# Designs tried in a protein design run: peptides against a protein of PDB entry 3PUK. Part 7

Target 1, 227 residues: chain A of PDB entry 3PUK
Amino acid sequence: ERGLKSVVWRKIKTAVFDDCRKEGEWKIMLLDEFTTKLLSSCCKMTDLLEEGITVIENIYKNREPVRQMKALYFISPTPKSVDCFLRDFGSKSEKKYKAAYIYFTDFCPDSLFNKIKASCSKSIRRCKEINISFIPQESQVYTLDVPDAFYYCYSPDPSNASRKEVVMEAMAEQIVTVCATLDENPGVRYKSKPLDNASKLAQLVEKKLEDYYKIDEKGLIKGKTQS

## One batch from the design tools (peptide)

Design b1_p10_2 (made by RFdiffusion4)
Fold by OpenDDE base, seed 2:
Structure b1_p10_2 (fold): chain B 227 residues (1-227), chain A 10 residues (1-10)
Amino acid sequence: as target 1 above (227 residues)
Amino acid sequence: NSEFEVHSPP
């Protein structure tokens, strides 16, 4: 099937599960709010079992230690998710799991990355960014995970202007992850009326696409997709 | 040519 859900699953399989695969090894997978929605949208529990995941746990919840098993963290690069990870491995005497594989859905800020390195680098077997920050809904439809996006984009209150920009940046980043997932560098079209929000967002997307595709994974410049 | 079209709801 050539739907967006299938593409997303294939990317996750390649970037996450294949990357940390070890024959005969089962892992506990830790998810946050976003990745729970993401995986729910593109796979079944049976699929995860086939990839060597025995159980799925919510990273935000209190969990019993399983010290003999390695943990696969598939999480967003947020302070909340990172803090939960650090609680699992911050103490040498009370590690919840044997070791950790960390896969971030997007770019992890240096501040968070450094915090992880300083606290539990010895417990980390892998740390990677996979650049998927959207939820596939249908074959060509996806949703973004930007809290309060509607409110700030349409707020007439000038005090919300700075927050509106932050929201638009986040939206643009997530749109770029769709393009990256599909391996496309598309042209961006927009309708500017009645508000200029679409125009602003389009400009942000174009800029971020340019930045992302300066050098592709193979070190090549990716031009605009002509299809 | 693949294109993304951005729409803002009215």
Scores: peptide ipSAE 0.029, ipTM 0.392, DockQ to the pose 0.026; fails the geometry check
Fold by OpenDDE base, seed 4:
Parts: structure tokens; C-alpha cells; sequence
Structure b1_p10_2 (fold): chain B 227 residues (1-227), chain A 10 residues (1-10)
């Protein structure tokens, strides 16, 4: 069996570092809360140094300009992270870095993408989405990053029903990114008791897997994994 | 066949 951490690292290396690599060039890497956890789970600082990263900065914090260096943003496609990026390159502030490479951990909504394009397009060398929206814990175990997921999934308040559905959708998407990362289309099993959350989530995952593998990342149709 | 198992948190 393939170790999930190793697979995730290889995917990041290929999709992010190899994509923006320039020989002899060092970059500053900007991380948000999720990607900090993600990289911490699957690599070491020495690994990042080998990929041409000189220093890691927290995107949420105020930072001193390093105008001669390019920045690699590895961030989640959230308003918060995007707003922090815009502070670095937006028309309202001085540019902090020479240029930006942006890699989102998941699908970036058009509204956010358009906002970036409208304000910072000249500073951006790359803007890509990579489908890694989970944290590998073990070879076969991962965790999800969905805000307030626990609260809404287990809330007894009926008024939270709609939010629960949104959370379930987000969780299902993240699970599908695991499958995509592993290049697998698995069968889904679940334990329903005492709540039906697992059953609902399983159904969403199955549906999203079907949708995803109608046309996969390479434009191919993939059947169920045989193993 | 590979399978994905969904578990509820404790």
C-alpha cells in the first residue's frame, strides 16, 4: 500500500514546486492555516529548502517587503487567504514581492478568482488549483478542514439543517480529493449509528466520485478501483 | 477492491 503522506508530498512537489521551479531561484513561501498543517504533515523544512524555498511566512501576518524575491502562495481558496494576498499585491498597497505564484488547494470560486485577476493580474505568474484539501495523518488516515464541521454535524438545532448540508458537501469534496490524489475510485462503507451523518456523507462521496471520474484530471474515464 | 470507510468522530 502507498503511504498517503508520501503520495501527498509527491503530488505537491509535482503540482506546485516543479511547476514554478527556476534553477538558482529562491522563493518566499506564504502559507495559511490549512496549508501550514498540510505541509507539516507530509514534509520537513529541509524538503522545502531543496525545492527552493528560503523562508516560510504566514499569510495572515503583516510582513516586511522583500521586493527582489518572488513569492509562492500555497493557500486555500478562501476569502480570508485571498484578502491577505491582495494586501501584498493589490492596488491599495505597495507590492511586497517581485511576483507571485498562486496555488490553491481546491477549486477557487469564480468570484475570488475574478477579484484576484482584476487587481493583481500583472504580478501573477501562475494561478492554479491543486486538489488537496485534506491532512494526511497516517498511511490510511486523513483529517478534514471544514470550519465548524463538528458543530453543525452534531447540532440538535433544526435551524442548522441547511448549514449541515453545506458542511457535508464540503467534507465530501475533501474526501474526493483524497481519492483523486491516490488515483482511486473506491467503494464506500460507513457505520450509521447512532446518527445518520456517515450515511449521508457516504452518499455524497459516491455521487461526487461518479461526477469526478466521468472526466478525470487527465480527461479519462475511470472505473471502480479493483483492489 | 479498495474501499473508503466513513467514521463518525468520537
Amino acid sequence: as target 1 above (227 residues)
Amino acid sequence: NSEFEVHSPP
Scores: peptide ipSAE 0.020, ipTM 0.352, DockQ to the pose 0.026; fails the geometry check
Fold by OpenDDE base, seed 3:
Formats: sequence, structure tokens, C-alpha cells
Structure b1_p10_2 (fold): chain B 227 residues (1-227), chain A 10 residues (1-10)
Amino acid sequence: as target 1 above (227 residues)
Amino acid sequence: NSEFEVHSPP
């Protein structure tokens, strides 16, 4: 398939599967709610088999140990997903898998990262952030995974103002990951009516784009995409 | 010139 879905799949293939690939080795892949939706949107089970994945498991469910196999965790950097990972490797006597490769869909907060390091660092072969925090729907359309976004953005209660800001930040971050995935630095358009939510979000996106490309791993400043 | 358009849910 052509478009955003293909780009996302290619990014995952290079950043995750190629990164941990070993000839003749099969892995169990652990997914959370977001990454299940993400992979379902851009690949088939046959594609995952070709990448050396034998079984897909839900990280939230109780699973039987497979101690002879390595596990590939493709998960969001949330307390829920991290806690499930820690349950798999936190006990020295009851590790569910031989070793772990961890790929986060976005920036992992230091608090979560430190928690992982403190409990099961010896079991981790790789830990990487790949910065894909959106679901591709069509060639030029994507959806965001921000819990309670609708509620806080449209809440008439002033007490929710701080939470609305947090939601806006999360949405902006996910939009930036789309741009990063496409290697674009676009202009942002928005409708200002009836609420200023779109304007606020646009400003946040622009700011985060600037920050992202200024601090790019390659030290390169990317200007605005002209076309 | 790529542009992103932000839409609020109706």
C-alpha cells in the first residue's frame, strides 16, 4: 500500500526489526493497546513472520513463560505498559523470557526509564525510542491516541484548564512524530472558530517542530518544507 | 510546501 501506512511500516521495520534481527532467531513480540492498533494499521501477520516474529502477545495479559526465547517489546512509554514489562523481568527467579528488546513509541520519561534500569537492566539487550505515536488511517490522514482528549478540550469547567494543557501537549507531540516520520517541517493551518483550541494546538506544534529539528540527532537544522 | 491542517471535532 502506498502512502503514510507504508512509510510507517518502513520506519518500524528499520528502527525495530532490523535493529534486533538475528539470523535464524525467532522472537515473541509483546504489544500494548496502542502498538496493537499501530501494527494492525500498517502491516499483516505475514509481514511480522517475515521479520522473525513467531507469536504476538498482549503485554497486559497473563502469559506463560517461554524462557528459551527472547522477547521484543514494542510498547508505549506508559506506567501501565512498563509495569507489565517489569512483571515479566522484575523477579530474578521468574523471568518469562530469555532476554528483552524494548522499543518505545515515544520519549520515555526518566522516572520510568530509571525504574527499568533499577530492576532488570541485566535482562535488556536493547532499549530504544522510535518516535511513532500516531495511527495512520489514510495516505494523508492519521489519528491521535490521547486519552480523554475530547473531554478536556471541550470541558466548560475552568478547573480542567491544567489538564487541557497536558492533553494539548500530548497531541502536539504526536503530530510532531508524524512530521518526523515523514521527514517534513510543514506549515500549520487551523480553524480559529468556534474555540481557540486549534490555534493553541497549532502554536504548540510549531514550537515542538522547531525544538525537534534544532536538537536533531544529526545536529542539523531543517528549515520549513517548501512544497 | 507541505501543510498540516488541524481540525477540531465537530
Scores: peptide ipSAE 0.026, ipTM 0.384, DockQ to the pose 0.026; fails the geometry check
Fold by OpenDDE base, seed 5:
Structure b1_p10_2 (fold): chain B 227 residues (1-227), chain A 10 residues (1-10)
Amino acid sequence: as target 1 above (227 residues)
Amino acid sequence: NSEFEVHSPP
């Protein structure tokens, strides 16, 4: 019943916790709105303790320095989250933590990355993108984090067409992250009636899957999943 | 074969 949750957790464990783990070392973990939901959906505090996390903090909140501890930032690549990070390690003030490990849930734009580099590169021990942009609900169900998706997808106002397209793109991207997490390149099926939203989304997903799997990490072409 | 099915709310 929790197959997808387990897969997501395993991916996070491998991509994040195993990547920065040091024996006997505890870290403070900083989360934003999305990653709070993400971790809450697929793990318990006891799981995080086992991975060397002693405290979880909200990146948006003002926090007291804990200068003897390293911080693990598991955050979305947004200006808001990045700005909060920069406040912790910016050159204008004393850094709040000993060092930082940053793991972004998705591709970090160069503009944000450069902003980080210019401000506090010496404090960063690791910066990685892990490509998880969805919330698992159960073994075969997940939730997309796309603001106002319902409104724009079902809006009868033609003035919302451009925004609807943006929403569809965002949803498609997140669906592809699910497939990537599962290491699958599936055939896409949909029921379009009464609205064509499902059809449009399916087409976008198919296209993005094709692009994603044109060349894998080893430079090889990955075909459709056989199962 | 793996399949992804998209559903829309009623």
Scores: peptide ipSAE 0.025, ipTM 0.379, DockQ to the pose 0.025; fails the geometry check

Design b1_p10_2_s1 (made by RFdiffusion4, then SolubleMPNN; from b1_p10_2, 5 letters changed)
Fold by OpenDDE base, seed 2:
Structure b1_p10_2_s1 (fold): chain B 227 residues (1-227), chain A 10 residues (1-10)
Amino acid sequence: as target 1 above (227 residues)
Amino acid sequence: ESVFEIKKPP
């Protein structure tokens, strides 16, 4: 029985480390808040060392330049993380690293992508989106990273309705990344309660799964799988 | 400072 942690690690290894592997080359890896938690949940220091990572740095912190080394950015497609990357490479004279490999944990909005292309394209050796927006906890359990999700989903205040919708969308997106990681298109099950949150979330997940599996990354249509 | 304590290889 394969644990979710091992599946996640294998995906990261294949999608990120194997993708940018160069014999004899060591990289500095830059992580943000989410990817720090993600890697901590599914690998050890020795694993990262084996993948050619010599140092792991927090992207949000001020860092000393290491201009001789390439950097592997494994980050969320957020304005904050992207801005930190841009600070590292925005100035030709002040580049922190030799070059960059960028791997986003989710879809990067065109606005952010275009911003990167406009300012740092020459420094980027690889830019790829992977689809992991969850933290594995147990073999079949994961945690979503949606700030204030519980508060807004269960708020009785009508003024929070719009935010509740945004949160549910984000949750649904992250659930779909779990399915994508597991290569599954499951039927969605939920327990109905007095609140219709579970039903609404289920509908969102189903819709997003349908959209995702119209044409997957390999150009294949995937049918429903067992939950 | 590094987030993870990985020693720099020689």
Scores: peptide ipSAE 0.006, ipTM 0.396, DockQ to the pose 0.024
Fold by OpenDDE base, seed 1:
Structure b1_p10_2_s1 (fold): chain B 227 residues (1-227), chain A 10 residues (1-10)
Amino acid sequence: as target 1 above (227 residues)
Amino acid sequence: ESVFEIKKPP
């Protein structure tokens, strides 16, 4: 099997770079906190240069306009990242770049999408969702990016129960993106002691896997991978 | 300790 890092890179190359590639054209790429970590985990700057990226900028920082160049936004579908994008194109001030290609790392809520559409649709050449919400650490290891997951999952305070559920949903969604990236529908194993967190998470993952493959682009249900 | 694992085929 090819390492997880290489699989992730190939997916990004196909879904993002190949999708917006134009011969002889260089782009500025804008990253947020998650996508910075993601790309750092699976590629080098030289790889990005080969894909037509001249410079990488942090979307959260103030940046000088480069009005003659198009921008590639590879960002999370969060209010923070979207707001930063809107500052680049949505203000009455002159737009920072010539045009934008937007690739979200996950499903973009309709509320955020509509906000973008209402403010700067004319500046957007492409807007696409890809499903990569994890960081590959090594060939067969990955990490999830869910803030405060440990705190809420292991909090003895009953007042955190609702937040714990939200965190588990987010974790399950990210796990499914790993499976989707690998084209796998694996069996799920867990140990529930001393808390039932693992059991709950396992059930969420199984449900989301079923939903994902049921409603995938091909409309096909992928069978369970042998455990 | 709670453990969650996805069993990937070899």
Scores: peptide ipSAE 0.005, ipTM 0.365, DockQ to the pose 0.023; fails the geometry check
Fold by OpenDDE base, seed 4:
Structure b1_p10_2_s1 (fold): chain B 227 residues (1-227), chain A 10 residues (1-10)
Amino acid sequence: as target 1 above (227 residues)
Amino acid sequence: ESVFEIKKPP
């Protein structure tokens, strides 16, 4: 699985980042639900920084314009993601970014493609389809659904610290839910380097697990299960 | 890769 993650990352690097790379140029990267999970599975924010990405944003969220910067859209070819793109560059809205590079994770239907072309072709510097329709994962690994988790957890911007904590709380809650579902109270292990995110998350999980089992239906404290 | 490709000047 680790090998697969590496393969996926190399493919993304080649197909997306190398394709639109310009020396000295930084881009804002827009991600949707799938690509957030995808990148989270195979890279870190530091990796993205090395590829010329200064900030990642959720395409579904309202965002402030950064009109001097080009945007890299790494998104799925869905109506939802396309509509969000069109709001950024469409004739009905003021452009949020200088220009767009679009990379779809799969085949984009002609209807969506034509819609994009008709609405904002002048803003599009690149539009390409790549073929990554899966998320590499190891066995017995759970995928959490926390919006913008990747950005906030790995963001080097200190202004995101508060949001990072909120995201970690949400992740911890979901992990506890998984444990509860499996009737597990595991010993939490983590690797803290290079960031302390894992340690913080582990502490949150342990705390929440303790609280959960203290106030469970039977009012009993469940001891640690498999560590 | 896709047949649907748009290239514009940088």
Scores: peptide ipSAE 0.017, ipTM 0.527, DockQ to the pose 0.072; fails the geometry check
Fold by OpenDDE base, seed 5:
Structure b1_p10_2_s1 (fold): chain B 227 residues (1-227), chain A 10 residues (1-10)
Amino acid sequence: as target 1 above (227 residues)
Amino acid sequence: ESVFEIKKPP
């Protein structure tokens, strides 16, 4: 009934909650700005309670220790979110929680990943990337989290060309996460405009889809699906 | 198994 929202929730349930579930155990869940929006878009607090989450906390806020409870970090792989995690489990201070489960919404750069391993590995029970970098809005609609996308994509200033490329890449990556979530390799459709942004984005998506399925765990080239 | 699982990015 909820279409994409239901699919996203099912993906999170499988990749995150089922992965760290322990009978009779409650966890504190830490969210950042993106994952707060993500979960708000596809579930209710009652759903999270059913998955063993007792409370939700903002990772950016100063929080009191709850040393008897394990923490589930569902966060974006950003320096800001990672730094907040590191403060919770750093060796220089007593850890705020009993242990940590970390689930990143996208690829975590090696620099950040290594920093986590070097500092807090003993406190981490799980660290996984789940590749959900979009916000579902309705059955077949989602939004992208790309700052200033409109400005750079439609800027007449040639000096913004490099930034436009970065924005296009980010959008394409997020679109591919939608396809991956849906387990689809669609034929990309677009409407051409004077600036041909849609065409460029489509090409990027197609390229990234091809790369994704070629380098996936099975090394299989998935055939095109209906779209 | 490793505590850390890296999923291949899209």
Scores: peptide ipSAE 0.021, ipTM 0.541, DockQ to the pose 0.525

Design b1_p10_2_s2 (made by RFdiffusion4, then SolubleMPNN; from b1_p10_2, 7 letters changed)
Fold by OpenDDE base, seed 1:
Structure b1_p10_2_s2 (fold): chain B 227 residues (1-227), chain A 10 residues (1-10)
Amino acid sequence: as target 1 above (227 residues)
Amino acid sequence: DSVFDLKKRP
């Protein structure tokens, strides 16, 4: 079995770098907090150089314009990251780069997509969702990026119940991206004690797996993978 | 290929 890190890298290479590759062309790559962690977990700078990336920049930081180069935005579909992108291309006279390729790590809400389209669609050469919202740690281990997950999941305060559900939903979505990346539809195992959090999460994952494969790009329903 | 390639999810 190939390690999870290698699988993630291969997916990024195919979905992002191969998708926008032009022979002899170098790009500046813009990353946010999550994608910085993601790439750091599964590749080296030398790997990125081989893929035609000359430099990496943080999308949240003020950057000097490099107007002769195209930019590859590998970012999360969040208001913060989108707003930073829009600042780079919002004005024709103040464009930071020659053009943009945008790859979102997850589903981009219509509100954000429409905001981008309305503001700077002419500067965008590609906009795609690649469905990777987890960090590979080991061959069989990954971590999720859900802020305050521990606090809300284990809070005894009933006022946090609604927020707990939101957090669990986000966790389930990220777990499904792992399964999608591995091309698996696994049976879900969990420990139900002392809290019912694991059981609830398992149910959410199972439901989302079904939904994912029902609407898969190939229109195929993948059977359950043996555990 | 469309400039915008979005996969919609429920």
Scores: peptide ipSAE 0.021, ipTM 0.543, DockQ to the pose 0.598
Fold by OpenDDE base, seed 2:
Structure b1_p10_2_s2 (fold): chain B 227 residues (1-227), chain A 10 residues (1-10)
Amino acid sequence: as target 1 above (227 residues)
Amino acid sequence: DSVFDLKKRP
């Protein structure tokens, strides 16, 4: 069965593991909170072993150096995860690993990217953005990772309006990653009542889909697919 | 390939 989980795994395999594969080389893989959940949802440890991963480590935890091995960082483009990476390679004399391959689950802000480039570029063999910011649940079901999304979206407090907008943007971005993963440009359907949140989110998704395909497909707009 | 391979962003 080619469910969403299988599609996600295939994308990760192609975009990450195949991209940094080297014959006979084992890597330590560093995960953050999101990527731990992501991989747990679509693969097993045996699958990772087949892809040349010897061990998985939590990027947030203190780890013993393994200076003879290269590290595969599969992480979210967040300040926290990036800071942990920088601590691993920030000191020339205290690098935890031989070199790093970095794969971000989403677009890395220029500020973070420049920070990495300025401080650790010599240790990095690859730095690539993939586009998976969701957790597959079922063949046609996914979960978004937006903290407090429900609270802010349905808060009647006008003081939360700014935060609500940020949450809506984040949700829209993650939905687009689902579409990108599935290579789809769907029509967005929603229920407008009782609140207009669904309508606003739909508009954001549609706009971001247009932007994504215009840029990613070299100016070509992918036609609407059935959803 | 470049060390830094970034996707285009809006």
Scores: peptide ipSAE 0.015, ipTM 0.544, DockQ to the pose 0.578
Fold by OpenDDE base, seed 3:
Structure b1_p10_2_s2 (fold): chain B 227 residues (1-227), chain A 10 residues (1-10)
Amino acid sequence: as target 1 above (227 residues)
Amino acid sequence: DSVFDLKKRP
């Protein structure tokens, strides 16, 4: 693979597949819209087969139960994806799989996390946040998945200011996941005109980078790696 | 049993 795509795949392999691997065991993997795009960008179906995935299913679609198989959920921490998971395991009579391994692409809000714990904890073998919230395009290019980003960032309506902030927070978080994936703490470059959106985003990124590295497992503060 | 590994939370 090429550059960032290879790094992303290696991280997914280590953080997800190696984490839940059991010799001789096949799993069904459930993907949402984002993770479908993510995996499509950095691996092939043959790669997934090698990692013990027999079938890929769309979490949003109705699926037939396969009660003898464990399910690997690689999904975004969104209400939509979580609700689909809950439909699979939330009711004893409706359980579709033997057990679940859940890997979130980013921070799962406490509200969603608690909802999962309250309803499905007995069925969950693993629940982990792996912090990959971007689509690699090439070695130094990635795409963010933030709904309505363009609409709110460039809305002339001042009533959208609050939503604009939420969107920028989400964008900043995804940028930080790229940096974390690459183990970098870069300087941020932006164009300030005609709007201050880029400046605001840059500030958010730097703040989140600082927070991320300050609270890492070793408690170390990573210095700037790029200008 | 269930194992939960959380992202670093600010």
Scores: peptide ipSAE 0.017, ipTM 0.552, DockQ to the pose 0.643
Fold by OpenDDE base, seed 4:
Structure b1_p10_2_s2 (fold): chain B 227 residues (1-227), chain A 10 residues (1-10)
Amino acid sequence: as target 1 above (227 residues)
Amino acid sequence: DSVFDLKKRP
């Protein structure tokens, strides 16, 4: 029933907590909207305590400095989250924490990455991209976090076509992270009627899967593992 | 020390 949740948690534990773990060290963890939902879907506060997290805070909120502690940022690679991080460590404000470990839930755009690097690189002990951009519901069910997806995908207005493509691409990216998390390269099935959205999304997913595994597997395309 | 570990984008 909770197979996917367990897999997601194990991946987070390995990719994030184990990666920055230091014996006897506690960290403050900063979450954004997506990662709050993500962690709440697959773990409990007690689990986070066991991983050395003493306090969880919302990155969007004003927070008091805790300069003696390092901060673990588990956030999405969005301008909003990055801006909040920059306020914590940027040159325009005093550092709120001793240092930062940053784990992005997906690929961070070069523009954002460079902005971070230019502003507060000395404060960053780790900056890593992981590939978890979905919310596990149950063993074989997940949800996506793509703003305005419903609106644009099903908009009858042709003027929304461009935005629809952007949304579908984002959805495809998130689906690929599910596959990556599960170490799968599936055959994609879809319902073709009444709209072509599913077909288009399927094509995007397949393309992105190919690209992902070409890169991740050093040029080797992982064979189809399911249908 | 700063450590950046970025994955290649397709």
Scores: peptide ipSAE 0.018, ipTM 0.539, DockQ to the pose 0.683

